# Ledger of designs, part 25: peptides against a protein of PDB entry 7UQJ

Target 1, 160 residues: chain A of PDB entry 7UQJ
Amino acid sequence: PELYQNFNITPPRGVLFHGPPGTGKTLMARALAASCSSDERKITFFMRKGADILSKWVGEAERQLRLLFEEAKKHQPSIIFFDEIDGLAPVRSSKQEQIHASIVSTLLALMDGMDNRGQVIVIGATNRPDAVDPALRRPGRFDREFYFPLPDVKARFKIL

## One batch from the design tools (peptide; aimed at target 1 E62, target 1 (a further copy) K56 V58)

Design b1_p12_5_s2 (made by RFdiffusion4, then SolubleMPNN; from b1_p12_5, 9 letters changed)
Fold by OpenDDE base, seed 5:
Structure b1_p12_5_s2 (fold): chain B 160 residues (1-160), chain C 160 residues (1-160), chain D 160 residues (1-160), chain A 12 residues (1-12)
Amino acid sequence: as target 1 above (160 residues)
Amino acid sequence: as target 1 above (160 residues)
Amino acid sequence: as target 1 above (160 residues)
Amino acid sequence: MPRLVLERKIEF
């Protein structure tokens, strides 16, 4: 929020962390939340998993997403972290695809409805950026992408 | 210990983890301890903060360091993790510099006094490797350094 | 493998990493794989997600698990990492419960069938250890548990 | 956890 305001940069509404699993996407999101929070300015960190949105919130996923964004706005500055946002991606059933499409549509609308003045950042993490709906990767949504490379395995070998 | 013995490599007495905050240095140290511990070979993980050594142990810091190394040796295989080892660095007071110099000298002596047969590894973590006393970064002390890079610094600048 | 053999320690067949999300469980598993491998002794790291076992492998999950364990044995020393192993847990459908129970039973059998001479370690990660089937947490399976605590948010503020 | 890059190995 103030970081972006201090730079006169429009805060990204959404940031996509992508790269091989265990590259620290989730940890980075937490580290960002921790680094941007100060004693005077605590960032509230909300975390959800893409698969949990589909499974735990069956029939209420849209409502729970709305509540999450409302709560994030209420507790701004805040970060909403969607771990495994590709887990919103449909599993090969037409009914799951419809539920997924509805959830994604709700997420799109929520990201679009976030006024640029809001101090809420959405971070999506995926191991498969190509499995993330391209509509989520458009400007005003997840319009910033960060590749998390594999730690060079060779470099770790010489350590132990 | 035996990891290094299996390679005929002298086990590092000390490993310095350095890199920006939130890069998972502390988490890596914990995780190394966890990983190297088995049911049959539990690694005892000792954790101290550099600032706590100066603040909580005022007047006893040297004694507490000695006790820590003795306890680590007694419970070998063990890891001593100093989080924020740069927090042993003086805040700009001559009296704190003297106390710091004494604590650092004690730590140097303790690291030097670790027999290569001891199964104690010392891990220091810092966000400011240049704020760590160069004497600690010499062979037989923190002679292995690990940089914990920020995931794509350019990316952080565009997000921040 | 040789790490544990060199220690005369029976390699754990299974290790459960549990703790709050984003505590670095997945990254630790990768770090372990990277740390235990050398130029001469590369550890092959296999990774699967619990939810992917249920969703991507519908009708083939058991076969794919068998193939995974065979491939891990063929490429030993190896680590099989199951991220979100609690995602093997049933979503509340009787048909999914049966599929789940079958997959879990296959995983149990595969873990039990791993000869102690095999250089394959299985790491399961979960945010909900209580959601992992207790049968998986028995000796000879995931018999070692590592708690990944939340980094104390207050501690992070003092570190920055 | 970011990529561990060994920047400096002090070889004995």
Scores: peptide ipSAE 0.006, ipTM 0.234, DockQ to the pose 0.045
OpenDDE base, seeds 1, 2, 3, 4: peptide ipSAE 0.018, 0.000, 0.000, 0.000; ipTM 0.317, 0.235, 0.215, 0.308; seeds 1, 4 fail the geometry check

Design b1_p12_5_s3 (made by RFdiffusion4, then SolubleMPNN; from b1_p12_5, 9 letters changed)
Fold by OpenDDE base, seed 3:
Structure b1_p12_5_s3 (fold): chain B 160 residues (1-160), chain C 160 residues (1-160), chain D 160 residues (1-160), chain A 12 residues (1-12)
Amino acid sequence: as target 1 above (160 residues)
Amino acid sequence: as target 1 above (160 residues)
Amino acid sequence: as target 1 above (160 residues)
Amino acid sequence: MPRLVRELKIEF
């Protein structure tokens, strides 16, 4: 009796979509939400921009992240999509670095605190995967990555 | 003699486009501007982002809103499109709430102060209609709402 | 012997893409980068948003611009794409005007300091060409302009 | 080559 080791592939808590901007990262995240949503099982789709977390949520970013994850947990199954998640990456300034580090630390804690049994998937999109804090790319966080290539010239001419 | 009650459908001063991001809210606002624009009657299209009102117009947001409405009135017929109008919604921080409340109050006053005879339509777009101040959604403001559904999987695969 | 005056059309240091938002300015900039990139000659594509220079790079914008141009020079041939470059335009506030004026002055100096022999092209995209500082539109800077018209109603209905 | 590329004469 061959013991198929149930590699309990814990469903990825986080998926990183990376690639040049306008390669369909946001569109794919929504397509995934809609394809996984049936009449019987509607997926709730939450979206935030990394830049908005910094600019709109000045001094409240950590709290708004907590609320977002709580809301996503209440509306399971759900997807949290962070567009421009590299916008949470520290800009090379001492004061902004502290703010960004706090926000990133909160996001790390929230991703770590997600019960694997929760039907909440986090999708981060970035045009600069190297600007995403490596801590976010560790197992149990954004541990799956998908590259979005530029459409070929032929595909682009079909969009124009 | 059947008295057709002329429901004087006062042209909506404000229209709220709501729905998931990338559902074509901004594109539709522009398509409306272009479709209503003839060679004889060009519609002037103004656009502002809610986030820009907060971040770019720090301390001048109220003045810039007034100038925008004055300019729109000068260039009638016109459309003012506010993208991400929920970005004017108070973030739950005491100091930002005051700034946001002042900006929202100014926008309310400007929408209330629009003469019904003015050919200025205000379109707000949001991904979070519930984050839009209910005062903006009252009659005489954003009193018409259009939902932009996610395209079906088939429609999305045509955009990719 | 007809002296074809070699109009040494110095390759444009800067190109301004202007037109209504969602007209494909960003997509075209990337399509250009990809079409000019061969297997033998890969073009490095850098992108920044004007709003991010102001909001994300508060107090460090000048330094980040210098670093961007240095990095682009190291990775020649390269394209620097500034999306929403009008976001660097002074908002009519005395304190923000000083910050914006400093950033614009730095960008001017960087564009002027580019060796014509460098394979670095700067593309600015704006929805408001009139909001772009005229100094940026002078020869040796953004001296070529391309208008991106709104797609006709028929083209828009193909995107919707 | 897109017409724009030709018009830009992006001689890299």
Scores: peptide ipSAE 0.000, ipTM 0.200, DockQ to the pose 0.029
OpenDDE base, seeds 1, 2, 4, 5: peptide ipSAE 0.006, 0.000, 0.008, 0.000; ipTM 0.358, 0.363, 0.352, 0.227; seeds 1, 2, 4, 5 fail the geometry check

Design b1_p12_5_s4 (made by RFdiffusion4, then SolubleMPNN; from b1_p12_5, 10 letters changed)
Fold by OpenDDE base, seed 5:
Structure b1_p12_5_s4 (fold): chain B 160 residues (1-160), chain C 160 residues (1-160), chain D 160 residues (1-160), chain A 12 residues (1-12)
Amino acid sequence: as target 1 above (160 residues)
Amino acid sequence: as target 1 above (160 residues)
Amino acid sequence: as target 1 above (160 residues)
Amino acid sequence: EEKLELTRKIEF
């Protein structure tokens, strides 16, 4: 309830942060986690990189995703932040495409399997929303998208 | 010298970071501390939340502020970061207004008492610059303000 | 001159931002670019991801790095930001290791070939400084390192 | 290649 109220979101299973690199997507996810954490209501923040899911979890990526979601559910209210969720996308090899497809399929199933009653929010961040599998962007998954424009770097923080 | 030179500022006693929530104010303050820290010249970063000053330091807030400034001076070059400095502002009770007024008055005195020779920078962050006591925004205090624009969230939070 | 003076850095050819994910390394690099930009003195900010150098520039990565440095020199004062410079590191394949080694070697040569008279700063960001090739962390390359600590969020973000 | 031209308007 309150986690989703603090987000003012009808309980999204997932939120996609997209926009140019360094627009503060990762920062916002952390800031949201921080802002939703009270002394009485600590939010557990889980962070994974899309590329790390492919590289560190080679052969175990699916298991590690399952464990991540289980741990997030166990430590609710929680946020799972996938930084560079587009990094789940293959580097141009058919074998990597198959591995990607299996990982994405596992992520889809995990997002679909989250009861709306759980206080687990999934945030994906990408610089390339079009490189995110459209299946992830469907209702019940990353069904809310937030564009992080370039900070109009017009703010010269002339930190003189 | 160099801390203020890295800011290129005539030594600001204080810098106010203001802008909408999640614009990276807190993180910028930390990152400034990190960027100004070399292996040879470590900056000590002190962080306090405005609300914590009122709640955790009830009856000792003034003493804790004094200690904070003394410690910052002792560990110069240093940054004192007040996150949510507007949280020093009372929640609408006359008794809290008095406590706030005393804490703000103490902070004013501490900022005024900083010799320009000290390598202590005070950074305040707020989402509500108008909720920051105007006395804090005067010369010799938070006399430099940096607006953190929303990442122009042209993302329709179509929170459908 | 002034770009490096604004950094108060003996003109580093490179600065390494390292620290836990979402500590604002990317945002700081942008903010530094913004802060150093005046109406009269616009800094050109070039951003590349380590993984994109390997994936998008397969077979052209070296050429694209050369073009990037040439363009940065042409548009001086400028910042080249390599987000996730550790993503230049191979995924555990001998062929990728060779491609990585050649790209890293090219980056080394480009950083070494920068005249100290040029107003080009290279910023690398990593969550894994130990995954950055030690050759990149030598004098005349990324010879300055800035640790971005976790925001010590008193909220138990047990980032497990 | 996002050439971020740092364009003008800081409204102070």
Scores: peptide ipSAE 0.000, ipTM 0.203, DockQ to the pose 0.051
OpenDDE base, seeds 1, 2, 3, 4: peptide ipSAE 0.000, 0.000, 0.000, 0.000; ipTM 0.186, 0.205, 0.307, 0.224; seeds 1, 2, 3, 4 fail the geometry check

Design b1_p12_6 (made by RFdiffusion4)
Pose (drawn by RFdiffusion4):
Structure b1_p12_6 (pose): chain A 160 residues (1-160), chain B 160 residues (1-160), chain C 160 residues (1-160), chain P 12 residues (1-12)
Amino acid sequence: as target 1 above (160 residues)
Amino acid sequence: as target 1 above (160 residues)
Amino acid sequence: as target 1 above (160 residues)
Amino acid sequence: DPPDDTPRENVL
């Protein structure tokens, strides 16, 4: 921590895994979750699949998001993996419903809002990165974007 | 106050921050929230978003908005910041649920019935200005619109 | 009435002010209410909004609308003004609430219950006319319309 | 006049 406090830098805490299907995005997230439970320092892994938070009550989806990010604040070493984040956070449009743009606006305020979110890494895996809201693809929330390509020759050899 | 009476004008009590992502809107709101809590006279900062307003009961979201504006009038030198305000106040539509048009109507009524002395300032950052209702963007509600642009060379040099 | 009843031209049961925002629709009703700054029993003016009638309870909104109309009949020559009538009478659909739908179902029956010797005029204002329910725009209701456009050059010169 | 205890719901 003193190496990041030596400068006035904050570590990047957001990655967007993107690429074709079957290229290793969920596998990498699974290996990172298995490695987080065996280093004997508790890095809590929060698994979220698509629009797991959608509810038929008004304001319960934004409440579930606020609770997920808060429980992430309770245990500082915590990680949030959003599998298929293009279904949870689509590009905000006026044509579609307000539960979608309201979830996206809550996610924007919870990732880089007025209050600091803590040591919470946020990972999102998507096959459609341009279906993610563009305000979610900037530093401070999903700083990095790892493109997982279809493997080249050497990589296919290694996989096989 | 006599300068605002000599000329027969009312000080603007509403600002709408708007601009591309990562251009300084939440940063300015955070710097103003830190400047509200330092000096010999205290300005009270009220931070809100769509999650701690939207409720599942009939007449509870508008009651939360009224309690916010009444509590800000009580602590009279005050700032109210609505972040991602297009999620809180979208363009009113008949093809949407009635709670969003009812939030926009309550907000219009509470802004048209404020102190009329520059005591409660209302600041909103929408990242997208077209998504917010045009009735809120007219002078009398959100008087000023600050465009936070992508920085040019001198500004990028100063930021770096 | 000694003059205007000679010719059998009936006064309107519902007149709708509609136009873009900031075009002076609330000013016309405020100026007509200052033309009610005259002596009593003539042109009693009621200033209501698309809010402050609708409540948590199930009957106070329709009971209060029936009472407003009864007080309007009590003082014979009277005007009821509904500012932001799309807040009181939105479009009934299957994303609509039940309390607004019943407010529309009672406002329609109260406008059809208004007699032919027209002594209560209901003026209503909106900035979005095709967001008020279609039933009040039928004959015998809000049928005469006043469009309030943005000002032209001479009109802007007079305003300045 | 009783209170309206009907919660609001989202259309999904």

Design b1_p12_6_s1 (made by RFdiffusion4, then SolubleMPNN; from b1_p12_6, 6 letters changed)
Fold by OpenDDE base, seed 2:
Structure b1_p12_6_s1 (fold): chain B 160 residues (1-160), chain C 160 residues (1-160), chain D 160 residues (1-160), chain A 12 residues (1-12)
Amino acid sequence: as target 1 above (160 residues)
Amino acid sequence: as target 1 above (160 residues)
Amino acid sequence: as target 1 above (160 residues)
Amino acid sequence: TPLDETPLTAVL
């Protein structure tokens, strides 16, 4: 947010972190939050796992998403990080259509309903960008995509 | 694959990564995939969590496993990484027998049905090798086991 | 345990690791277990995910907790690590009161019932300490809390 | 899909 304001860049509403699991997507989203937090402007970091919203809140997932976005809006500047977003908003396949369609439609509406002036960044992390509903990957939603490459073997021997 | 081909080593059909959680099993499987991927031969890395296959696909888990192995076979050379495989193929205990038995039997059949000439490596990661059905740990399945030790305290202070 | 014995410090019954996800809480709990394990005295490390206990054992979660604590007591010195303990023992909210209340009450009783002479350390990891029932955060339970800060941006560029 | 070559610095 502050960096976007300082550069007169409209903050993307949504950023998709994609790449193989354990590439540090969650770690990256967090350090983005930390680096964008000054002592004067703490960014509120909200995190949800996509699978948790579906499994813990069967039937209330839509309401929990709305509450999350409202809470994020109250605590601006804020980041909403959806880990495993492919679990929350999978591509519409015929057999699971109704429940997933409602959650996806709600998430779409929440991302579309964010005024561009809101200091709420939505970060989705997935291992499979192609498993995310293409409607989420459109401009004004997750319109930026960042690939997390595998750490180089040499970089990995530094982490081991 | 390339490393195994270069050394004239028959690629194991299955490798079990076991060791305490957070020992980098997932990171290791990924960097094996990356280090075995040349610019000319990209290894396709498939990842599934064992618990996700059971929770998201009650009744279609078998079909999803078959589709995964078919997709991996189409995208050879490939790695199938099962994270938390103890969640997918637990030791047969009396009270959960039918559903787990079908998924385990399907996974066994899929591993047995892979022609040794296929460039598909299956990596299972578990925190509890003893919680994995012993049938999976037999020759021609997860016949190699790699222990992931805890990082030395000194190595860990380099990561913190 | 050994470190606590060597310093004549009564080992805390419970330690809460809190901090943003991907800060290495699980890795930390494990390396504490490894560093407290000598060749002569291996610490047995038990791990459970809070969400797994609720999802896999609806109605038997209490019994599984009891069995876990009994097994940990048999394998002393031991560490019980609850990852995502906020999933196991959420703050009592009105709509899910009964099932969560029973599991929380059982965990409380198990922590209270550990004789101070037992070489069983309980580590809870959460991303949200405020989402854990305050009764667990009282003296004699999770009476020590360790914040896991986000890695500094500079430290993070060393991990990337 | 074109990888948005936007440097991580432009997303900060």
Scores: peptide ipSAE 0.000, ipTM 0.214, DockQ to the pose 0.036
OpenDDE base, seeds 1, 3, 4, 5: peptide ipSAE 0.000, 0.000, 0.000, 0.000; ipTM 0.323, 0.212, 0.250, 0.369; seeds 1, 3, 5 fail the geometry check

Design b1_p12_6_s2 (made by RFdiffusion4, then SolubleMPNN; from b1_p12_6, 7 letters changed)
Fold by OpenDDE base, seed 2:
Structure b1_p12_6_s2 (fold): chain B 160 residues (1-160), chain C 160 residues (1-160), chain D 160 residues (1-160), chain A 12 residues (1-12)
Amino acid sequence: as target 1 above (160 residues)
Amino acid sequence: as target 1 above (160 residues)
Amino acid sequence: as target 1 above (160 residues)
Amino acid sequence: TPLDTTPLTATL
C-alpha cells in the first residue's frame, strides 16, 4: 500500500507468490506486511491456509471468506495472505470438486467485488501455480505473479 | 548424482532424512538438489508432501505417484523429495488403513522398479522415522538414513 | 526444567506460544528443549500437530493423547509440544464440534492430572490464541503465554 | 479434463 501510494501506482488487488516450497513465500508476505507498516499506519495482516479453508470450514468456508474480506476492509490498510492457495484447487473427487468450485467462485467474486479504492491487498502463496484456477490469475484478481527461486546453496547454508 | 558419479559411487535409491521438525530437512534436501546441480547439469527437484498424497489425491494417489516417478525418470538427473513421508503411514481407521497400505505398497513397488542406473534419488523427510513403514527402510529403498539433530541453541538464536 | 529447578521456580505446566505464523514458535520450543537438555540430563521432546490429532487419530485421539502423556511421564524430564494447537479448536460442524470438544476435554483432564512434581512441560503453539479454548488458558494449564512478534524487517531480510 | 498435476518442474 504505502509503496504503491507513494508512487501513485494502483496497488494490485492480488499477488501470487509461487515457487518451490520453503523459498520464503510466507516469510516474504510477512516482510512486505511489516515493511508496509509504519508506526503511523499499521497494516493489518490476515493469514489463512488454503487447507484450513477446506478442512476447518467445511460448510461455512464461503461465509468465512466473506467475513475475512469484510474484516480486512474494516482494518484497512490490510493484507490478506492465503498460504497454500493451491489447497483451494479442485480435488478430483466429484463431491469435493463442487465444494472447491464453490469456494473458488466465492473467492473470485470477493476479489472482483473489491473496490479499486480499497487498501486491501490479497497475496496468494502456492508451490503449484498451475494448480491455481486460471480464473484467479486474470487481471483484477491475482494479476501479478512473483516467482520465488530456490535460495542459492550459500544462502541455505547460512540459514542452517 | 554428480557427487556420486564423480566418486564412482552408486547413488542410494532412497535417503531418509529424519529428525525433529524445523531441523532443516526440507531446506537440506533442496540445498543438496542445488549443490548437485551445475550449470551444465541441472537436477530437477520434485517435491510432494505426504499429507497431500492422502488428502489431495484421494482415489488417484497411486496414479499420481506413478506419474511422478515417470516424470522424474524423464527429467534425469532428478530428486524426488517426499516431505512428511510419515503422512503416508497407515492411519488406524480401517478404511484409511487400506488406502494408506495401497499407497505405501505402490511407493515400494516404484522404488523397487527403479533401475539402479537411474539418476533419480528419492529423499523422504520425517519427524517420526518409527512411523515410516519398516518395509520402506530396507536396502534398495530408503537404505540410508540421516539424522538431523536440533541446531545448537546458538545457531537457533541466529535464525530467530 | 533445569532452569526452573536451579531457580527454585515451579515450572509452568503449560506455556502457550502465540504469534503470527513463521515467527519461530516451533523453533523456539525446540531451542528451549535443547537448552534445557544437558549431557547429564537429556530432555525428551515430544511433538504433535493439532491437525494430526484430528485427522490421523479419528476415533483414537483421546487414547493417543493419554499414551503421549504417559510416555512423557516415563521419559522425564520431557516437553510435549503441540504445534498448531488451534487445530484442536471446535470446528462449527456439529459432528466435528463434538469430537473436538471431547479431545479438548481430554487434553484439559490430562493437564489437570499432571502432578506439580512432574518434569513434564507442555508447550502449545498457535497462530490464533483466540481460537484456543479459554479453558486451556487457565492456571494449571497453559497459564503462561508468550507472544512471538513478527521479526523485524531487517531480521527477515537476513533469513531470506 | 484430468488436472494435469505435472509436478512443478523447478528446473534448478
Scores: peptide ipSAE 0.000, ipTM 0.170, DockQ to the pose 0.062
OpenDDE base, seeds 1, 3, 4, 5: peptide ipSAE 0.000, 0.000, 0.000, 0.000; ipTM 0.200, 0.267, 0.178, 0.212; seeds 1, 3, 4 fail the geometry check

Design b1_p12_6_s3 (made by RFdiffusion4, then SolubleMPNN; from b1_p12_6, 5 letters changed)
Fold by OpenDDE base, seed 1:
Structure b1_p12_6_s3 (fold): chain B 160 residues (1-160), chain C 160 residues (1-160), chain D 160 residues (1-160), chain A 12 residues (1-12)
Amino acid sequence: as target 1 above (160 residues)
Amino acid sequence: as target 1 above (160 residues)
Amino acid sequence: as target 1 above (160 residues)
Amino acid sequence: VPLDETPLERVL
């Protein structure tokens, strides 16, 4: 968190944590949240799973996203962590259900609608960055991407 | 651990995670343990630090290793993670204290004594694989080695 | 890194990463260093292990700490990561060796001597925050503490 | 023995 101040880096509205499963993306997001919470300033950490938003909130997903962003805004400073964001915001294809398109559109609008003065950080985690809608990866959204490497792919093949 | 079951691969008795410090060896061991615990099948994760076994158990280290393996066997499926295993099982030299030789000998016997039918995986992590007794790196012991590279600087730039 | 900018929080001189072993403290420090290095602005990452400073530099540990801080200051922007800082700066007790007291005193002086205009961040990682000298946890030193929880299992079932 | 039996559950 503070490193960006020291480096005069403008904080992104959204950060995409990407990398293979078990690379610590979710752990990192939680640790960042914990890291930014002092005794005097507690950060509110909101966690949602992309697939859970689709499956649990059939027909209400857009509203739940809005409520989440509103609640995060209300409880500033806050972090919204979307785990498995590829489940929420899959790449738009001509074959994709209108439901997914609406949810993605809502998330885009919510990220665009974040006032840069707001103390809300959005972290998206995915194992499949290429499965995330490119529109989410544009400036003012998930404009910073964090690759969580597998500790060497060669290490993984020996675990397999 | 479950990856081996899924791939019909006979799990190694031991896996050596090696690589520079902070390459995520310990985190990977935990994440692997994670990935292998289902709601129906919880894996028991035993963690020990090599130096702590030597320092905390002066005169009882061999017994503590035996108890650890017995307990891991009792709580199958289980993972025994030896962090900094180079601290436990340094390369045998003519100058090595008899204490270290006894501990190494005990660990060798425990790894050799693991019935391949047991759901006990031993993971050793070290920053210095060359400081680990070569006898531990033989087949039936830590016979698989995983290099955890420093995440390449190019992977770092995607973390901005 | 950017969270603190959003929060108008003055960056601490030192950050204590604490939490159970294998919660990704070291990985986080590296990921933070990575996340702050752009193509134009590379951060120099210095890593030391507390116990290694004591064991490798018997009688030179204070000098090595000074050199480390000088080198970090020379290579700004930089991060000094003390892994297992509890090994370097254990709680001062009437039974503690004079060597530990001298090293702790040197580290205190180095942290106090950091010009707030310097782009040097000190990260201490420990599994035992209560084993770190309370003098290091005061304002202007490791005045921010970051708890790395064991990732909660419930978070994991949302990764599978 | 402090088995830091972190139930894998709490560690993960």
Scores: peptide ipSAE 0.000, ipTM 0.277, DockQ to the pose 0.087
OpenDDE base, seeds 2, 3, 4, 5: peptide ipSAE 0.000, 0.000, 0.000, 0.000; ipTM 0.186, 0.307, 0.257, 0.346; seeds 3, 4, 5 fail the geometry check

